# Peptides against a protein of PDB entry 5D63, part 207

Target 1, 292 residues: chain A of PDB entry 5D63
Amino acid sequence: SLRRGIYHIENAGVPSAIDLKDGSSSDGTPIVGWQFTPDTINWHQLWLAEPIPNVADTFTLCNLFSGTYMDLYNGSSEAGTAVNGWQGTAFTTNPHQLWTIKKSSDGTSYKIQNYGSKTFVDLVNGDSSDGAKIAGWTGTWDEGNPHQKWYFNRMSVSSAEAQAAIARNPHIHGTYRGYILDGEYLVLPNATFTQIWKDSGLPGSKWREQIYDCDDFAIAMKAAVGKWGADSWKANGFAIFCGVMLGVNKAGDAAHAYNFTLTKDHADIVFFEPQNGGYLNDIGYDSYMAFY

## One batch from the design tools (peptide; made by RFdiffusion4, then SolubleMPNN)

Design b2_p27_8_s3 (from b2_p27_8, 19 letters changed)
Fold by OpenDDE base, seed 1:
Formats: C-alpha cells, sequence, structure tokens
Structure b2_p27_8_s3 (fold): chain B 292 residues (1-292), chain A 27 residues (1-27)
C-alpha cells in the first residue's frame, strides 16, 4: 500500500511528471505533464498523498506549492475529462478529489483511479511535451497502458523512518534521546539545503563565545529551513527536514551542536556543520540528543 | 536575535526570487 507522504509522480512511459501548471492556486488550474530535473525540487510537481481512514488505498493529493488538490472536473466518467487543481481538504468526502492508488500489473508503477468515476489519471496520448493534457480516462487495473501508469518517487520521510535512520548511525551516544517535532518531512537535496544556508547569512556570521556559538548556529539553520518551508509551500501537514543534534566527542571533554539531514535514499543521516556548510559522515561527535 | 531575523528575511526574499525565476524559465 502507498504510504502517506510527498511524491514526485512520473509517467511510466515518458519522462514527464504530474505538474500543476504555474503552481497556481486558482480553481480549475490545469494539471499537465511536464519535464522535470532529477535531484531538484521541481516546485509544481510535488504532491502530498493523505490516506483516507477506512477507505482502502484511497487518498487526496495536495499540491505542495499551491495547497490545492487534484480534482476530476465535475467527477465526470467521460474519457478526456480534465484533471485540475481545486480547493479542498485532506479528508474531504468529495469524490472528485478522492483517488484510489494501487500497484499496476507490472508491480512497480501505480495507477490512479478516481474514487467516484472509476476512471484513471491518463497522460493523454502519452504526450511528452510540456503542458500535455492529463485527464480522466477509462481503463482497468490490469491494463498495461503506460499512459495510465505512474511511478511514485517518495520525496519525504515519516518521523519513524527518520528515527530508524538515526538509530542505525554509528555516531550516536548511548544516552541518546530523540525528540520528534513533526510527522512527515520533505527531504531536500543537499544543493537546496546548502543554498538555504548560504542565503541565511550564516556563512558570514561570527562565532562568539556563548553569545553566538555552536548552538546558535545550529538553531539558526533550523529556523532558516523552517521559514524557507513556510514561505515556499502552501500545503500543510508536513515539515522540511532539518535536525539539530547535541554531541560529545570521543574523549568526553568537548561538546558541540550541529545539524543533520537525510541521504538521498533516506536510509542514513549526514551531518551538517552550520559554521562552515560542510557535510560529513563523521562530525567528530556522538549525539546524545536530537530534535527534528 | 534581531540580526538573525534580518538575515532570515533576506533568505526568504531570495527564495521568492528563485521561485520567480523558476516560473519565468517555464513560460
Amino acid sequence: as target 1 above (292 residues)
Amino acid sequence: SAEDEKEIQEMLDLVRAERERYWAARA
């Protein structure tokens, strides 16, 4: 079953992703196929899938950028019915915005079926051009038509997944306590994480004893990422991953505060030094506390 | 701190500019 999370949804037949045109929050904004750049944010192409309680394999899909929801126009079962962004809520009862998402017959891609109409999200004619129409179209779960098959590339982690990544890291102190602040986290590419760091002014900040030292740098980075998230995305119900750790060195005679994020595969953490912008697998400290 | 808040605000302005560039590149 598809997990709650943020996904980049890519067509199985052509290199196109499900894109909310111009990221507009206006009702009726077309959802279209559009090219994407791997390992980048792809602003208009991220979707939060929220599972509906007691309705198997059924979700709302909220565009992260616009905060609007994938909507089958008038809930029509007619082939070629427009799929648009439209205002909504995560747990709506509106069948125009409810999508049953399950594995296709190939076991790797998914099909996206409208709960009401029973039609499927279709990249019309498999058109790979930017702005290609995405529509509801007749189909079946076992059909192999790549126009209706989608890869769900997970761009987020749950708090449990983050916790697991931390737990298997070798640089965790025996006294470690972790404090989870949110439920789901968008994981940024390092390039984006670094850019936020650069733009925050931290590279030019001066270390000063106690008044602006390691903890201030680490917390300032987390605050910068948090505000970046708030300013960048209109959807709710997720955070941007940026952790803070307190650690002690091997000798036990020095402590440090630093940041961490997740690797691309979300299986491990990587440490980030906010005083110099460095990424390290070993920052020279073992963490006894984290919050994220 | 007040200085940190100012720097963060400048970062937010840059993020907004980046989004605008993204949209312009797609137009």
Scores: peptide ipSAE 0.007, ipTM 0.329, DockQ to the pose 0.020
Fold by OpenDDE base, seed 2:
Formats: C-alpha cells, sequence, structure tokens
Structure b2_p27_8_s3 (fold): chain B 292 residues (1-292), chain A 27 residues (1-27)
C-alpha cells in the first residue's frame, strides 16, 4: 500500500504532473496538468498523502504549498467533474476529499479513485499542455488507460528511512546515538539546500573560537532550513530534512559539528559543511550524535 | 557546560518520546 508521504504525482502517459493552479488556497482552485522539472521542488505539485485510519488504501491529498485538499466538486460521479483544491482537514470524513489510491494493473503506476463517487482522477484526453483539465472520470481498476494512471514519486522520507540511511554510512561512530525530531521529512535537492545556505547569511559569517564555531554554523543551517520550511509551505505534518551531527576524528583528538542531508535516491546520507557550503561523502569525522 | 548538555539531552529525549507516541498513535 501507498505510504504516508509527500509525492510528486506524474501522469503515466505524458510528462505532466498534478498541479494546483497558482498554488492558490481559494476554495475551488482548479487542479490541472502542468509540466515539471525533474530534480526540483515543483512548488505547486507536491501532495501530502495522509492515510485514513481504518479505511484501507484511502487518503487525503493535501497540497503542500496551499494547505488545501484535493476535492471532487460536489462529489459528483459524472465524467468531467472538476477536481479542485478546497479547504479541509487531514482526517476528514467528507467523501469529496477521500481518495482510494492503489496500484494499477501495470504494477508500477497508481490510480486515484474518489471514495464516494468511485470515479477516477483523469488527465482529460491525456493533454500534456499546461493547465490541462483534471477531472473525475468513469473507469475501472484494471483498465490500462494512461489518462488515469499516475506515478507517485516519493519526495519525502520517514524517520525510519532516514535512520536506516544513517546506519548504512561508514562514518558513524560505534557510540552513535540519533535523535529523531519528526516523522516525515521533505528531502530537498542539493541546489535548494545550497540556496537556503546562501540566503541564511552563513557564507558571510566569521568563525570565532567557541562563540561562533562549528556547532553554531551547523545549528544556524538547521534553523535556516526550518524557517524556510515554515515560510514556504502552508501544509502541516511534515518537516524539512536537515540533520546536525557531532563527530570525532579518527585520532580521537578533534571534534566537529556539521550538517547532513539525504542523497537523491534517499538511500544514503551526504555530509554538508555549513562553514563553506561543501558536500562531502567523507567529512573526516565519525558521528557519535545526530538530531534531525 | 555539563549542565547545559544534560538539559539539552533531556529536551531531546522528551521530543523523541513525544514524536514516537504521536506517530505510534497514528499507525
Amino acid sequence: as target 1 above (292 residues)
Amino acid sequence: SAEDEKEIQEMLDLVRAERERYWAARA
């Protein structure tokens, strides 16, 4: 089954993603097909899938940017019914905003069925143009129509997945203890991570013994990412991934504080030096503590 | 200071415990 997480939802037939038009929080804002750029944030095209307790394979879909929810207009079962953004809550009982999401017959893509109407989210005519209509449409689970098949590209990781990535890294000290601060994390592209670093003022910050040294840089970076998250997204229930580590060198005579994030495939971590903005596979220290 | 480190550790432990309880309740 689909896990709780943030997804970029891409059509299986054409290079178009599910987009909330202009990221608007207004009720009735059209959800449309729109082009996307791989390995970028795609602001209006990220959706938090929240599983409904005790209802199999059923979710609300919250637009990360607007904080509104995917909504089938009037819950109508008529083909061509508009799919819009609408105010809601993660665990609503409103069938207009409840979506059953399961694998399609191809075993890779998903279909998105409205819980009430039993119609499917459809990229009308497979139109690849920006602003193309997305609507509820009649269909079946086993039908192969790519207009109703969607790839769910996971843009987030659970705390458990992050923990596993850390555990696989060779630069972790035997005394390592990690502290998990949140449950689900949006993982940023390095370009975005770097831009946050640049905008934070850290590139112009001066290292000063004890009063503003490695730990201050590392914590300042995490704070900057946290603020960026709070300022950028209206949805709740997730964090932005940015870890802090304390490490000791091989000789055991020096310590360092630094950041880390996840690699593109979310399988590994990469170290980030907030004093110079560098990414490293080996920062020269073994971590004995992390929080993220 | 050692006291500061202890306080930080306690805070982190509380945060972790709270998050674990929160997510466990939603599982």
Scores: peptide ipSAE 0.000, ipTM 0.333, DockQ to the pose 0.041; fails the geometry check
Fold by OpenDDE base, seed 5:
Structure b2_p27_8_s3 (fold): chain B 292 residues (1-292), chain A 27 residues (1-27)
Amino acid sequence: as target 1 above (292 residues)
Amino acid sequence: SAEDEKEIQEMLDLVRAERERYWAARA
């Protein structure tokens, strides 16, 4: 079963992703196929999948950028019916915005079926051109047509997954206490994380004893990431991953405050030093407290 | 602090500008 999360949804046949055209929040904005760049944000191509309680394998799909939802126009079962962005809510009962998402016959990709019409999200003619039409189309779950098969690349982690990644790290103190602030986190590429750091002014900030030292740098970084998230995305129900840790060195005679994020595969954490912008597998401290 | 708030706002402005430049190139 597909988990709640943020996904980049890529066609199984051609290098195109499901894209909300121009990231517009207007009702009826076309959802189209568009090229993408691996390991980048791909702003208009991220979708929050929210599972519907007591309806097996069924979700709403909210565009992160626009805050609007994937919508089959008039819920029509006619082949070629437009799929658009439209205002909605995460737990709507409107079948135009309810999508059953299950594995295709190849066991790796998914098919996306409208709950009401029973038609499937289709990259029309498998067109790889930017702006290619995405529409509802007739089909079956067992067909191998790549026009209706989609890879769901998960771009977020749950709080539980983040907690598990921390627990696997060897630089956690025996007295460690973690405090979870949110439920689902968009994980940024390091390049984006670094750019936020650079743009925040922290690289030019002066270390000053007590008045602006390690904890101030670490909290300023988290605040900058939080504000970046609020400014960048109109969807709700998720956060941007950026943690703060307090740690003690092996000798027990020094403490430090620093940041951390998740690795690309979401399996581990990597430490981030906000005073110099460095990523480290070992920052020289064992964490006794974190909040994220 | 007031200085920190200013820096954060400047960061947000830069991020917005970068996003706009990126999508202008796609348009």
Scores: peptide ipSAE 0.008, ipTM 0.333, DockQ to the pose 0.020
Fold by OpenDDE base, seed 3:
Structure b2_p27_8_s3 (fold): chain B 292 residues (1-292), chain A 27 residues (1-27)
Amino acid sequence: as target 1 above (292 residues)
Amino acid sequence: SAEDEKEIQEMLDLVRAERERYWAARA
């Protein structure tokens, strides 16, 4: 089944994503098809899928930016019924906001069925234009119509997945202890991560012995990312991935504090040096402690 | 420190500006 997480939801037929128009939190804001840019945040096009306990394959879909939920207008089963953003809660009982999400017949894409109406989220006529109508539409699970098939591009990792990525890295000390701070993490593109770093003022910060050295840089970066997250998104229940590590060099005579993030495929970590903004596969230290 | 707080606030302002630019591009 689809895992809890943040997804960019892309149509299987045309290069269009499910977009909350203007990222507005107003009830009734249209959800539309819109172009997207790979390897960017796509602000209005990120959705937190929260699984409903004891209801198989059923989720609420919260727009990360607006904090509102995907909503089938009046829960109508009529083809062409509007799909909008609407206020809600992650574990609502409102069938207008409950979506059964399962693999389509092609085994790679998903279909999104409203729990109540049993209609499917449909990019009407496969229209690739910005602002194209997304509506509830009649359909079946086995139909091949790409208007109702969606790729769920996972943009987040669970704490367990992050832990696994760390465990696979060769630059971990034998005494390593990791501390998990959150449950689900939006993984940023490096460009965004770097921009946060730049905006934090860290590039202009001066290294000073003990008073502002490696640990201060690393913690400042994490704090900057945290504040960026808080300032950027209205949805709750997730964090922005930015780890802090303490490491020791091979000789055992030097220690360092640094950051790390995840690679695009979420399978590995990459180290980030907050003192110069560099990304490295080998930072020259083996981590004995991390928190993220 | 007050200076640190100022720096953080400036960062937040830049982030907000980025979002606003994004919105403006879509308006």
Scores: peptide ipSAE 0.009, ipTM 0.321, DockQ to the pose 0.020

Design b2_p27_8_s4 (from b2_p27_8, 16 letters changed)
Fold by OpenDDE base, seed 4:
Structure b2_p27_8_s4 (fold): chain B 292 residues (1-292), chain A 27 residues (1-27)
Amino acid sequence: as target 1 above (292 residues)
Amino acid sequence: SAAEQAEIERMKQLVRQARAEYWAAQL
């Protein structure tokens, strides 16, 4: 089954993603097909899938940017019914905003069925143009129509996945203790992570013994990422991935505080030095503590 | 048209390849 998480949702037939037009939070904002760019955040095209307890394979889909939910207009079963952004809640009972999401017959893509109407999210006519209509349309689970098949590209990790990535890293001390602060984390491209670092003013900050040293830099970066998340997204129920580590060197005579994030494939961590903005696979320390 | 559809499929392939390369990269 589909895991809780943040997804970029791409059509299986054409290079278009499910886009909330202009990222508007207004009720009735059209959801449309739109082009996307790899290695970018794709601001209006990220969706938090929240599984509904005790309802198999059924989710709400919250747009990260607007904080509104995917909504089938009036829950109509008529082919061509508009799919829009609309205010809602993650665990709503409104069938207009409940979506059964299961694998298609090809085993790779998903189909998105409205729980109430039993119609499917459809890129009308497979139109690849920006602003192409997305609507509810009649269909079946076994039908191979690419207009109704979607790839769910995961853009987030669970706390368990992050923990597993840390556990695989060779630069973890035997006394390591990890403290998990959230449940689901949007993983940023390094370019975005670096831009947050630049905008924080940390590049101009001066190291000063004890009063503003490694721990201050690392915590300031964590705070900057947290603030960026709060300022950038209206959806709730997720965090932005940015860890803090405390480490000790091999000789045991020096300690350091630093940041870390995940690699693009989410399988490994990479260390980030907030004092200079560098990314390193080996920062020269083994972590005995992390929080993220 | 058939030509337009062929171009769409080509673009689809290029985008999918770019995504695969992105996710395979270490940094």
Scores: peptide ipSAE 0.008, ipTM 0.219, DockQ to the pose 0.012
Fold by OpenDDE base, seed 1:
Structure b2_p27_8_s4 (fold): chain B 292 residues (1-292), chain A 27 residues (1-27)
Amino acid sequence: as target 1 above (292 residues)
Amino acid sequence: SAAEQAEIERMKQLVRQARAEYWAAQL
């Protein structure tokens, strides 16, 4: 079963992703196939899948950038019916915006079926060109047609997954306590995380005893990431992953505050030093507290 | 912004609480 989360949705047949054209919030904005760059944000191609309570395998798909929802035009069952961005809500009852998402016959890709029409999201003719039509099309769950098969690349983690990643890290103090602030987190590429750090002004900030020391740097980075999230995305119901840790060294005679994020596979954490912008597998401290 | 400042203050409170709890546990 597909988990709640943010996904980059890639066609199984060609190197195209489901893209909201120009990231526009206008009703009726075409959803199209578009090329993508691995390990980047892919701004118009991120979708928050929100599961509908008590309706098996059924979701709304909210575009992170526009805050609009994947919508089958007029809910029509005709092959070639446009799939567009349209205003909506996460828990809508509108069948035009409800999508049953289950594994395809190959066991790795998914098919996306409109709840009402029972047609499938189709990359028309498997066209790999930018702007290629995505439409509702007749199909079955067991068909092998790659036009209707999609890989859901998970770009986010739940708080539980983040907690599990922290628990696997060897640099956690025996007295560790975590404070979870949100439910779902978009995990940024390091390049984006670093750019936020640069834009925050932290590279030019000076360490000053007590008045602006390690905790101020770490909190400022967390705030900068939060602001970046608010300024960048119109969708709600998720956060941008950026943790703060308090740690103590092995000798127990020094403490530090620092940031952390998740690795690309979401299985591990990596430490980030906001005073210099460095990423480290070992920052020299064991965390006794984190909030994220 | 005011909202950003409020969030920063919230985080500072969490830090203060965590530090207090940690050092209390060292006794």
Scores: peptide ipSAE 0.035, ipTM 0.508, DockQ to the pose 0.723
Fold by OpenDDE base, seed 5:
Structure b2_p27_8_s4 (fold): chain B 292 residues (1-292), chain A 27 residues (1-27)
Amino acid sequence: as target 1 above (292 residues)
Amino acid sequence: SAAEQAEIERMKQLVRQARAEYWAAQL
């Protein structure tokens, strides 16, 4: 079954993603097909899938940018019914905003069925142009029509997945203690992570003994990422991934505080030095504490 | 903001505690 998480939802037939037009929070804002750029944020094209308790394979889909939900207009079963952004809640009982999401017949893509109408989210005519209509349309689970097949590219990790990535890293001390602060984390591309670092003012910050040293830099970076998240997205129920670690060197006579994030495949961590903006696979320390 | 400052302080306390515990155990 599909896991709770943030997804970039891409058509199986053409290079288009499900896009909330202009990221608007207004009720009735069109959801459309739009081009995307790989390894970027794609601001209006991220969706938080929240599973509905006791309803198999059924979710709400919240747009991260607008905080509104994918909504089948009037819950109509007519082919060509508009799919829009609309105000809602994660655990609504409104069938206009409930979506059953299961694997298609090809075993790699998904189909998105409205719970009430039993129609499917359809990129009308497979139109690859920006602003192409997305609508509810008649269909079946076993049809091969790519207009109704979608790849769910996972853009987030759970706290458990992050914990597993840390546990696989060779630069973790035997006395390691991890403190998990949130449940689900949007993982940023390094370019975005670096831009937040630049905008924080840390590149111009002066290292000063005790009063503003390694721990202050690392915490300032985490605070900057947190603020960026709060200022950038209207949806709730997730955080932006940015960890803080305390580490000790092999000799056991020096300590450091630094940041870390996840690699593109979410399988490993990479260390980030907030004093110079560098990414390293080995920062020269083994972590005995982290919080993220 | 006050909320941001409170969160920063919470994190700084966690860091200080963890560091102190580690070094105390090594001496």
Scores: peptide ipSAE 0.027, ipTM 0.493, DockQ to the pose 0.867
Fold by OpenDDE base, seed 2:
Structure b2_p27_8_s4 (fold): chain B 292 residues (1-292), chain A 27 residues (1-27)
Amino acid sequence: as target 1 above (292 residues)
Amino acid sequence: SAAEQAEIERMKQLVRQARAEYWAAQL
C-alpha cells in the first residue's frame, strides 16, 4: 500500500507530472499535466498523500504549494470531468476529494480512483504538452492504459526512515542519542539546500569564540530551512529535513556542531558544514547527538 | 518572529543539555 508522504506524481506514458496550475489556492484551479525537471523541487507538482483512517487505500491529496486538495468537480462520473484544486481538510468526508490509490496491473505504477465516482485520474489523450487536461475518466483497475497510470516518486522520508539512514552511517558514536522533532520530512536537493544557506547570510557570518561558533552556525542553518519551509508552502503536516549534529573527534579531545541532510536516494546521510557550505561524507567527527 | 526565536532558544537549550550530559559521562 502507498505510504503517507509527499510525492511527485508522473505519468507512466509521457514525461508529464500532475501540476496545480500556477500553484493557485483558488477553488476550481485546474490540475494539468506539465513538464518537470528531475532532481528539482517542482513547486506546483508536490502532493501530500494523507491516508484516511479505516478506509483502505484511500487518501486525500494536498498540494504542498497551495494547501488545497485534489477535487473531482461535482463528483461527476462523466468522462472528462475536471480535476481541480479546492479547499479541504486532510481527513475530509467529501467523496469529491477522496482518492483510492493502488498499484496498477504492471506492479510499478499506481492508478488514482475517485472514491465516490469510481472514475480514474486521466491525462487526457496522453497529451505531453504543458497545460494538458487532467480529468476523471471511466476505467478499470486491470486496464493497461498509460493515461491512467502514475508513478509516485517519493520526495519525503518518515522519521523512521531518517533514523535508519543515520543508523547505517559509520560516523555515529556509540553514545549517540537522536531526537526526532517531526513525522514526515521533505528532502531537498543539495542545490536548494545550498541556496537557502546562501540566502540566510551565513556565508558572511563571522566565527567568534563561543558567542557565535559551530553550534550557532548549525542552529542558524536549521532555522533558515525552517523559515524557508514556512514561507514557501501552504500545506501543513510535514517538515523540511535539516538536521543538527554534535560530534566528537576520534581522539575525544575536540567537539563540533554541524548539519546533515539525506542523499538523493534517501538511503544515507551527508554532512553539511554551515561555516563553509561544504558537503562531506566524513566531517571528521562521530555524532553523539542529533535532532531533526 | 517570537515563535521562531522561542524555537531557536529551545534548540540551544537542547544542545547545551546534550553537551553537558556527554561530557559528564566521559568524566
Scores: peptide ipSAE 0.034, ipTM 0.518, DockQ to the pose 0.844

## One batch from the design tools (peptide; made by RFdiffusion4, then SolubleMPNN)

Design b2_p28_1_s1 (from b2_p28_1, 15 letters changed)
Fold by OpenDDE base, seed 3:
Structure b2_p28_1_s1 (fold): chain B 292 residues (1-292), chain A 28 residues (1-28)
Amino acid sequence: as target 1 above (292 residues)
Amino acid sequence: SKDRPAPADLEAEGARLLERYEAFLAAQ
């Protein structure tokens, strides 16, 4: 089954993603097909899928940017019924906002069925233009129609997945203690991570013994990412990934504080030096403590 | 421009952090 997480949802037939128009929080805002840029944030096109307890394969879909939910207008089963953003809650009982999401017949893409109407989210006519209509439409789970097939590209990791990535890294000290702060993390592209770093003022910050040294830089970076998350997204129930580590060098005669994030495939971590904005596979230290 | 710490300062910082780590381990 589909895991809880943040997804970029792309049509299987054309290079369009499910987009909340203008990222608006207004009830009735159209959800439309829109172009996207790989390896970028795609601000209005991120959806938090929250699984409904005791309802198999059924989710709410919260737009990360607006904090509103995917909603089938009036829950109508009529083909062509609008799909919009609408206020809601993660565990609503409103069938207009409940979506059964399962693999399509091709085993790679998903179909998105409204729980109440049993119609499917459809990119009408497979239109690849920006603003193309997305609607509820009749269909079946086994049909091959690409208008109703969607790739769910995972943009987040669970705390367990992050923990596993850390555990695979060779630069972890034998005394390592990890502290998990949240449950689900949006993983940023390096370009965005770097921009947050730049905007934080850290590039111009002066190193000063104890009063503002490596630990302060690392914590300031994490704080900057946290603030960026709070300022950028209206949805709740997730964090932005940015870790802090304390590490000891191989010689055992020096220690350092630094940051880390996840690689693009979410399988590994990469170290980030907040004093210079560098990404490194080896920062020269083995981590004995992390919090993220 | 950002002032870079001198090598000696980085060494001193590293030594302090290591000392704190060792103290943490000893207190467990």
Scores: peptide ipSAE 0.260, ipTM 0.757, DockQ to the pose 0.077
Fold by OpenDDE base, seed 5:
Structure b2_p28_1_s1 (fold): chain B 292 residues (1-292), chain A 28 residues (1-28)
Amino acid sequence: as target 1 above (292 residues)
Amino acid sequence: SKDRPAPADLEAEGARLLERYEAFLAAQ
């Protein structure tokens, strides 16, 4: 079954993603097909899928940018019914905003069925152009039509998945203690992570004994990422991944505070030095404490 | 250029930070 998380939802037939037009929070804003750039944020094309308790394979889909929800207009079962952004809540009972999401017959893509109407989210005519209509359309679960098949590219990790990635890393001290702060984390591309670092002013900050040393740099980076998240997204129920670690070297005579994030495949961590903006697979320390 | 910390100072700094954070969490 599909896990709770943030997804980039891509058509199985053409290089088009589900896009909330202009990222607008207005009720009735069209959801459309739009081109995307791999390994970028794709601002208007991220959707938080929240599973509905006791309703099998059924979710709300919140646009990360606008904070509005995918909504089948009037819940109509008519083919060609508009799919729009609309105000809502994560655990709504409104069937216009409830979507049953299961694997298609090809075993790799998903189909998105409206809970009430039983119609499917359809990229009309498989149109790959920017602004192409997305609508509710008649269909079946076993039909092979790529207009109604979608890849769910997961852009976030759960706290448990992050914990597992840390546990696999060889640069973790035997006395390691980790403190989990949130439940779900959007994982940023390094380019975005670096830009936040630059905008924080840390590149120009001077190390000063105790008053502004390694822990201050690491915490300032986490604070900058947190603020960026709050300023960038209107949806709730997730955080932006940016960890802080304290580590000790192999000799046990030096320690350091630094950051870390997840690799592109979300399977491993990579260390980030907030004093110089460098990414390292080995920062020269083994972490004995982290919070993220 | 940025000033560089001494290893012993970094170790002491790390220990202090850990103690403070644990105390903070324990107080919640």
Scores: peptide ipSAE 0.195, ipTM 0.698, DockQ to the pose 0.206
Fold by OpenDDE base, seed 1:
Formats: sequence, structure tokens, C-alpha cells
Structure b2_p28_1_s1 (fold): chain B 292 residues (1-292), chain A 28 residues (1-28)
Amino acid sequence: as target 1 above (292 residues)
Amino acid sequence: SKDRPAPADLEAEGARLLERYEAFLAAQ
């Protein structure tokens, strides 16, 4: 089954993603097909899928940017019914905003069925143009129509997945203790992570013994990422991934505080030095403590 | 521009953090 998480939802037939037009929070804002750029944020095209307890394979889909939810207009079963952004809650009982999401017959893509109407999210006519209509449309689970098949590209990790990525990294000390702060984390492209670092003022910050040294840099970076998240997104129920580590070197004669994030495939961590903005597979220290 | 710490300062910082690590170990 589909895991809770943030997804970029891409059509299986054409290079188009599910986009909340202009990222608007207004009720009735059209959800449309739109082009996307790989390895970027794609601001209006991120959706938090929240599983409904005790309802198999059923979710709400919250637009990360607007904080509104995917909504089948009036819950109508008519083909061509608009799919819009609309105010809602993660655990709503409103069937207009409940979506059953399961694998299609091809075993790789998903179909998105409205819980109430039993119609499917459809890129009308497979139109690849920006602003193309997305609507509820009649269909079946076993049909191969690519208009109704979607790839769910996961853009986030659970705390458990992050923990697993840390655990398999070779630069973790045997005494390691990790502290998990949130449940789900949007993983940023390095370019975005670096931009946050630049905007934080850290590149111009002066190192000062104890009063503003490695731990302060690392914490300041984490705070900057947190603020960026709060300022950028209206949805709740997720954090932006940015970890802090304390590490000791192999010689056992020095220690350091630094940051880390996840690699693109979410399988590994990469270290980030907030004092210079560098990404490193080996920062020269083995972490004995992390919080993220 | 950002002032880089002197090598001696980095060593001192590292040593201090190492002491914290040792305290962490002792508390296990």
C-alpha cells in the first residue's frame, strides 16, 4: 500500500504532474496538469498523502504549498467533474476529499479513485499542455488508460527511513544515540538546501570560541531550514529534513558539530558543513549523537 | 567576509567537544 508521505504525482503517459494552479488556497482552485523539472521543488505539485485509519488504501491529499486538499467537485460521478483544491482536514469524512490509491494493472503506477463517486483522477485527453484539465472520470482498476495512471514519486522520508539511512552509514560511532524530532521529512535538493544556508547569513558569520562555534553553526542551519519550511508551506504534519550531529574523529582526539541531509534516493546520508556550505560523504568524524 | 578560526582554535574546540563526548560515554 501507499505509505504516508509527500509525493510528486506524475502522469504515466505524458510528462505532466498534478499541479494546484498558482498554488492558490482559494476553494475551487483548479488542479491541472503541468510540466515539472526533475530534482527541483516543484512548489505547487507536492501532495501530502495522509492515510485514513481503518479505511483501506484511502487518503486525503493535501497540497503542500496551499494547505488545501484535492477535492472532487460536489463529489459528482459525472465524467469531466472538476478536481479542485478545497479547504479540508487530513482525516475528513467528506468523500469529496477521500481518495483510494492503489496500484494499477501495470504494477508500477497508481490509480486515484474518489472514495465516494468511484471515478478516477484523469488527465483529460492525456493533454500534456500546462493547465490541462484534471477531472473525475469513469474507469476501472484494471484498465490500462494512461490518462488515469500516475507515478507517485516520494519526496519525503519517514523518521524510520531516516534512521535506517543513518544506521547503514559508515561514519556512525558505535556509541551513537539518535533522537527523532518529527515523523515525516521533506528531503530538499542540495541546491535548495544550499540556498537556505546562504540566506541564513551563515556564510558571513564569524567563528568565535565557544560563543559562536561549530555547534552554533550547526544549530543555526537547522533553525534556518525550519524557518524556511514554516515560511514556505501551508500544510502541516511534516518537517524539512536537516539533521545535527556531534562526532568524534578516528584518532579520538577531536570532535565536531555538523549537519547532515539525505541523498536523492533517500538511502544514504550526506554530511553538510555549515561553516563553509560543503557537502561531504566523509566529514572526518563519526557521529555519536544526532537529532533530526 | 567570514573569518576562519585559527588551527589552534579548532583544536581547542575539538578538544572541548571531545570532553563532552567522554562525559557522554561516562553517563552510559
Scores: peptide ipSAE 0.263, ipTM 0.756, DockQ to the pose 0.076
Fold by OpenDDE base, seed 4:
Structure b2_p28_1_s1 (fold): chain B 292 residues (1-292), chain A 28 residues (1-28)
Amino acid sequence: as target 1 above (292 residues)
Amino acid sequence: SKDRPAPADLEAEGARLLERYEAFLAAQ
């Protein structure tokens, strides 16, 4: 089954993603096919899938940017019915906003069926152009029509997945204590993470003994990422991944405070030095404490 | 560019943080 998380939803037939037009929060905003750039944020194309308790394989899909939900117009079963952004809640009972998401017959892509109408989210005519219509359309779970097949590229990690990534890293001290602050984390590309770092003013911040040293830099980065998240996205129920660590070196004669994030495949962590903006697989310290 | 810590400052910082680590260990 599909896990709760943030997804970039890409058509299985053409290089087009499900896009909320202009990221608008207005009711009735068209959801359309749009080109995307790999390894970027794709601002209007991220969707938080929230599983509905006690309803198998059924979710709401909240646009991360607008905070509105994927909505089948009037819940109509007619082919060509518009799919739009509309105000809603994560655990709504409105069948216009409930989507059953299961793997297609190919075993890799998913189909997105409206819970009420039983029609499927369809990239009309497989049109790869920007602004192409996405609509509810008749279909079956077993059909191989790529217009109705979607790859769910996971852009987030659960706290458990983050914990697992930390646990398998070789630079974790035996005394390690981790403190999980949230449940689901959007994982940023390094370029975005770096830009937040730049915009925070940290590149121009002066190191000062105790009053503004390594811990202050690390916490300031964490705060900057948090603020960026709050300022950038209207959806709730997720955080932006940015960890803080305290570590001790192998010799046991020095310690440091630093940041970390996840690698692209979400399987590992990479360390980030907020004093210079560097990414390192080995920062020279083993973490005995983290919060993220 | 920003002012960076001198080598002696980095050593001092590391030592201070090590004290915090040692306190952490002692509390375990």
Scores: peptide ipSAE 0.260, ipTM 0.755, DockQ to the pose 0.074

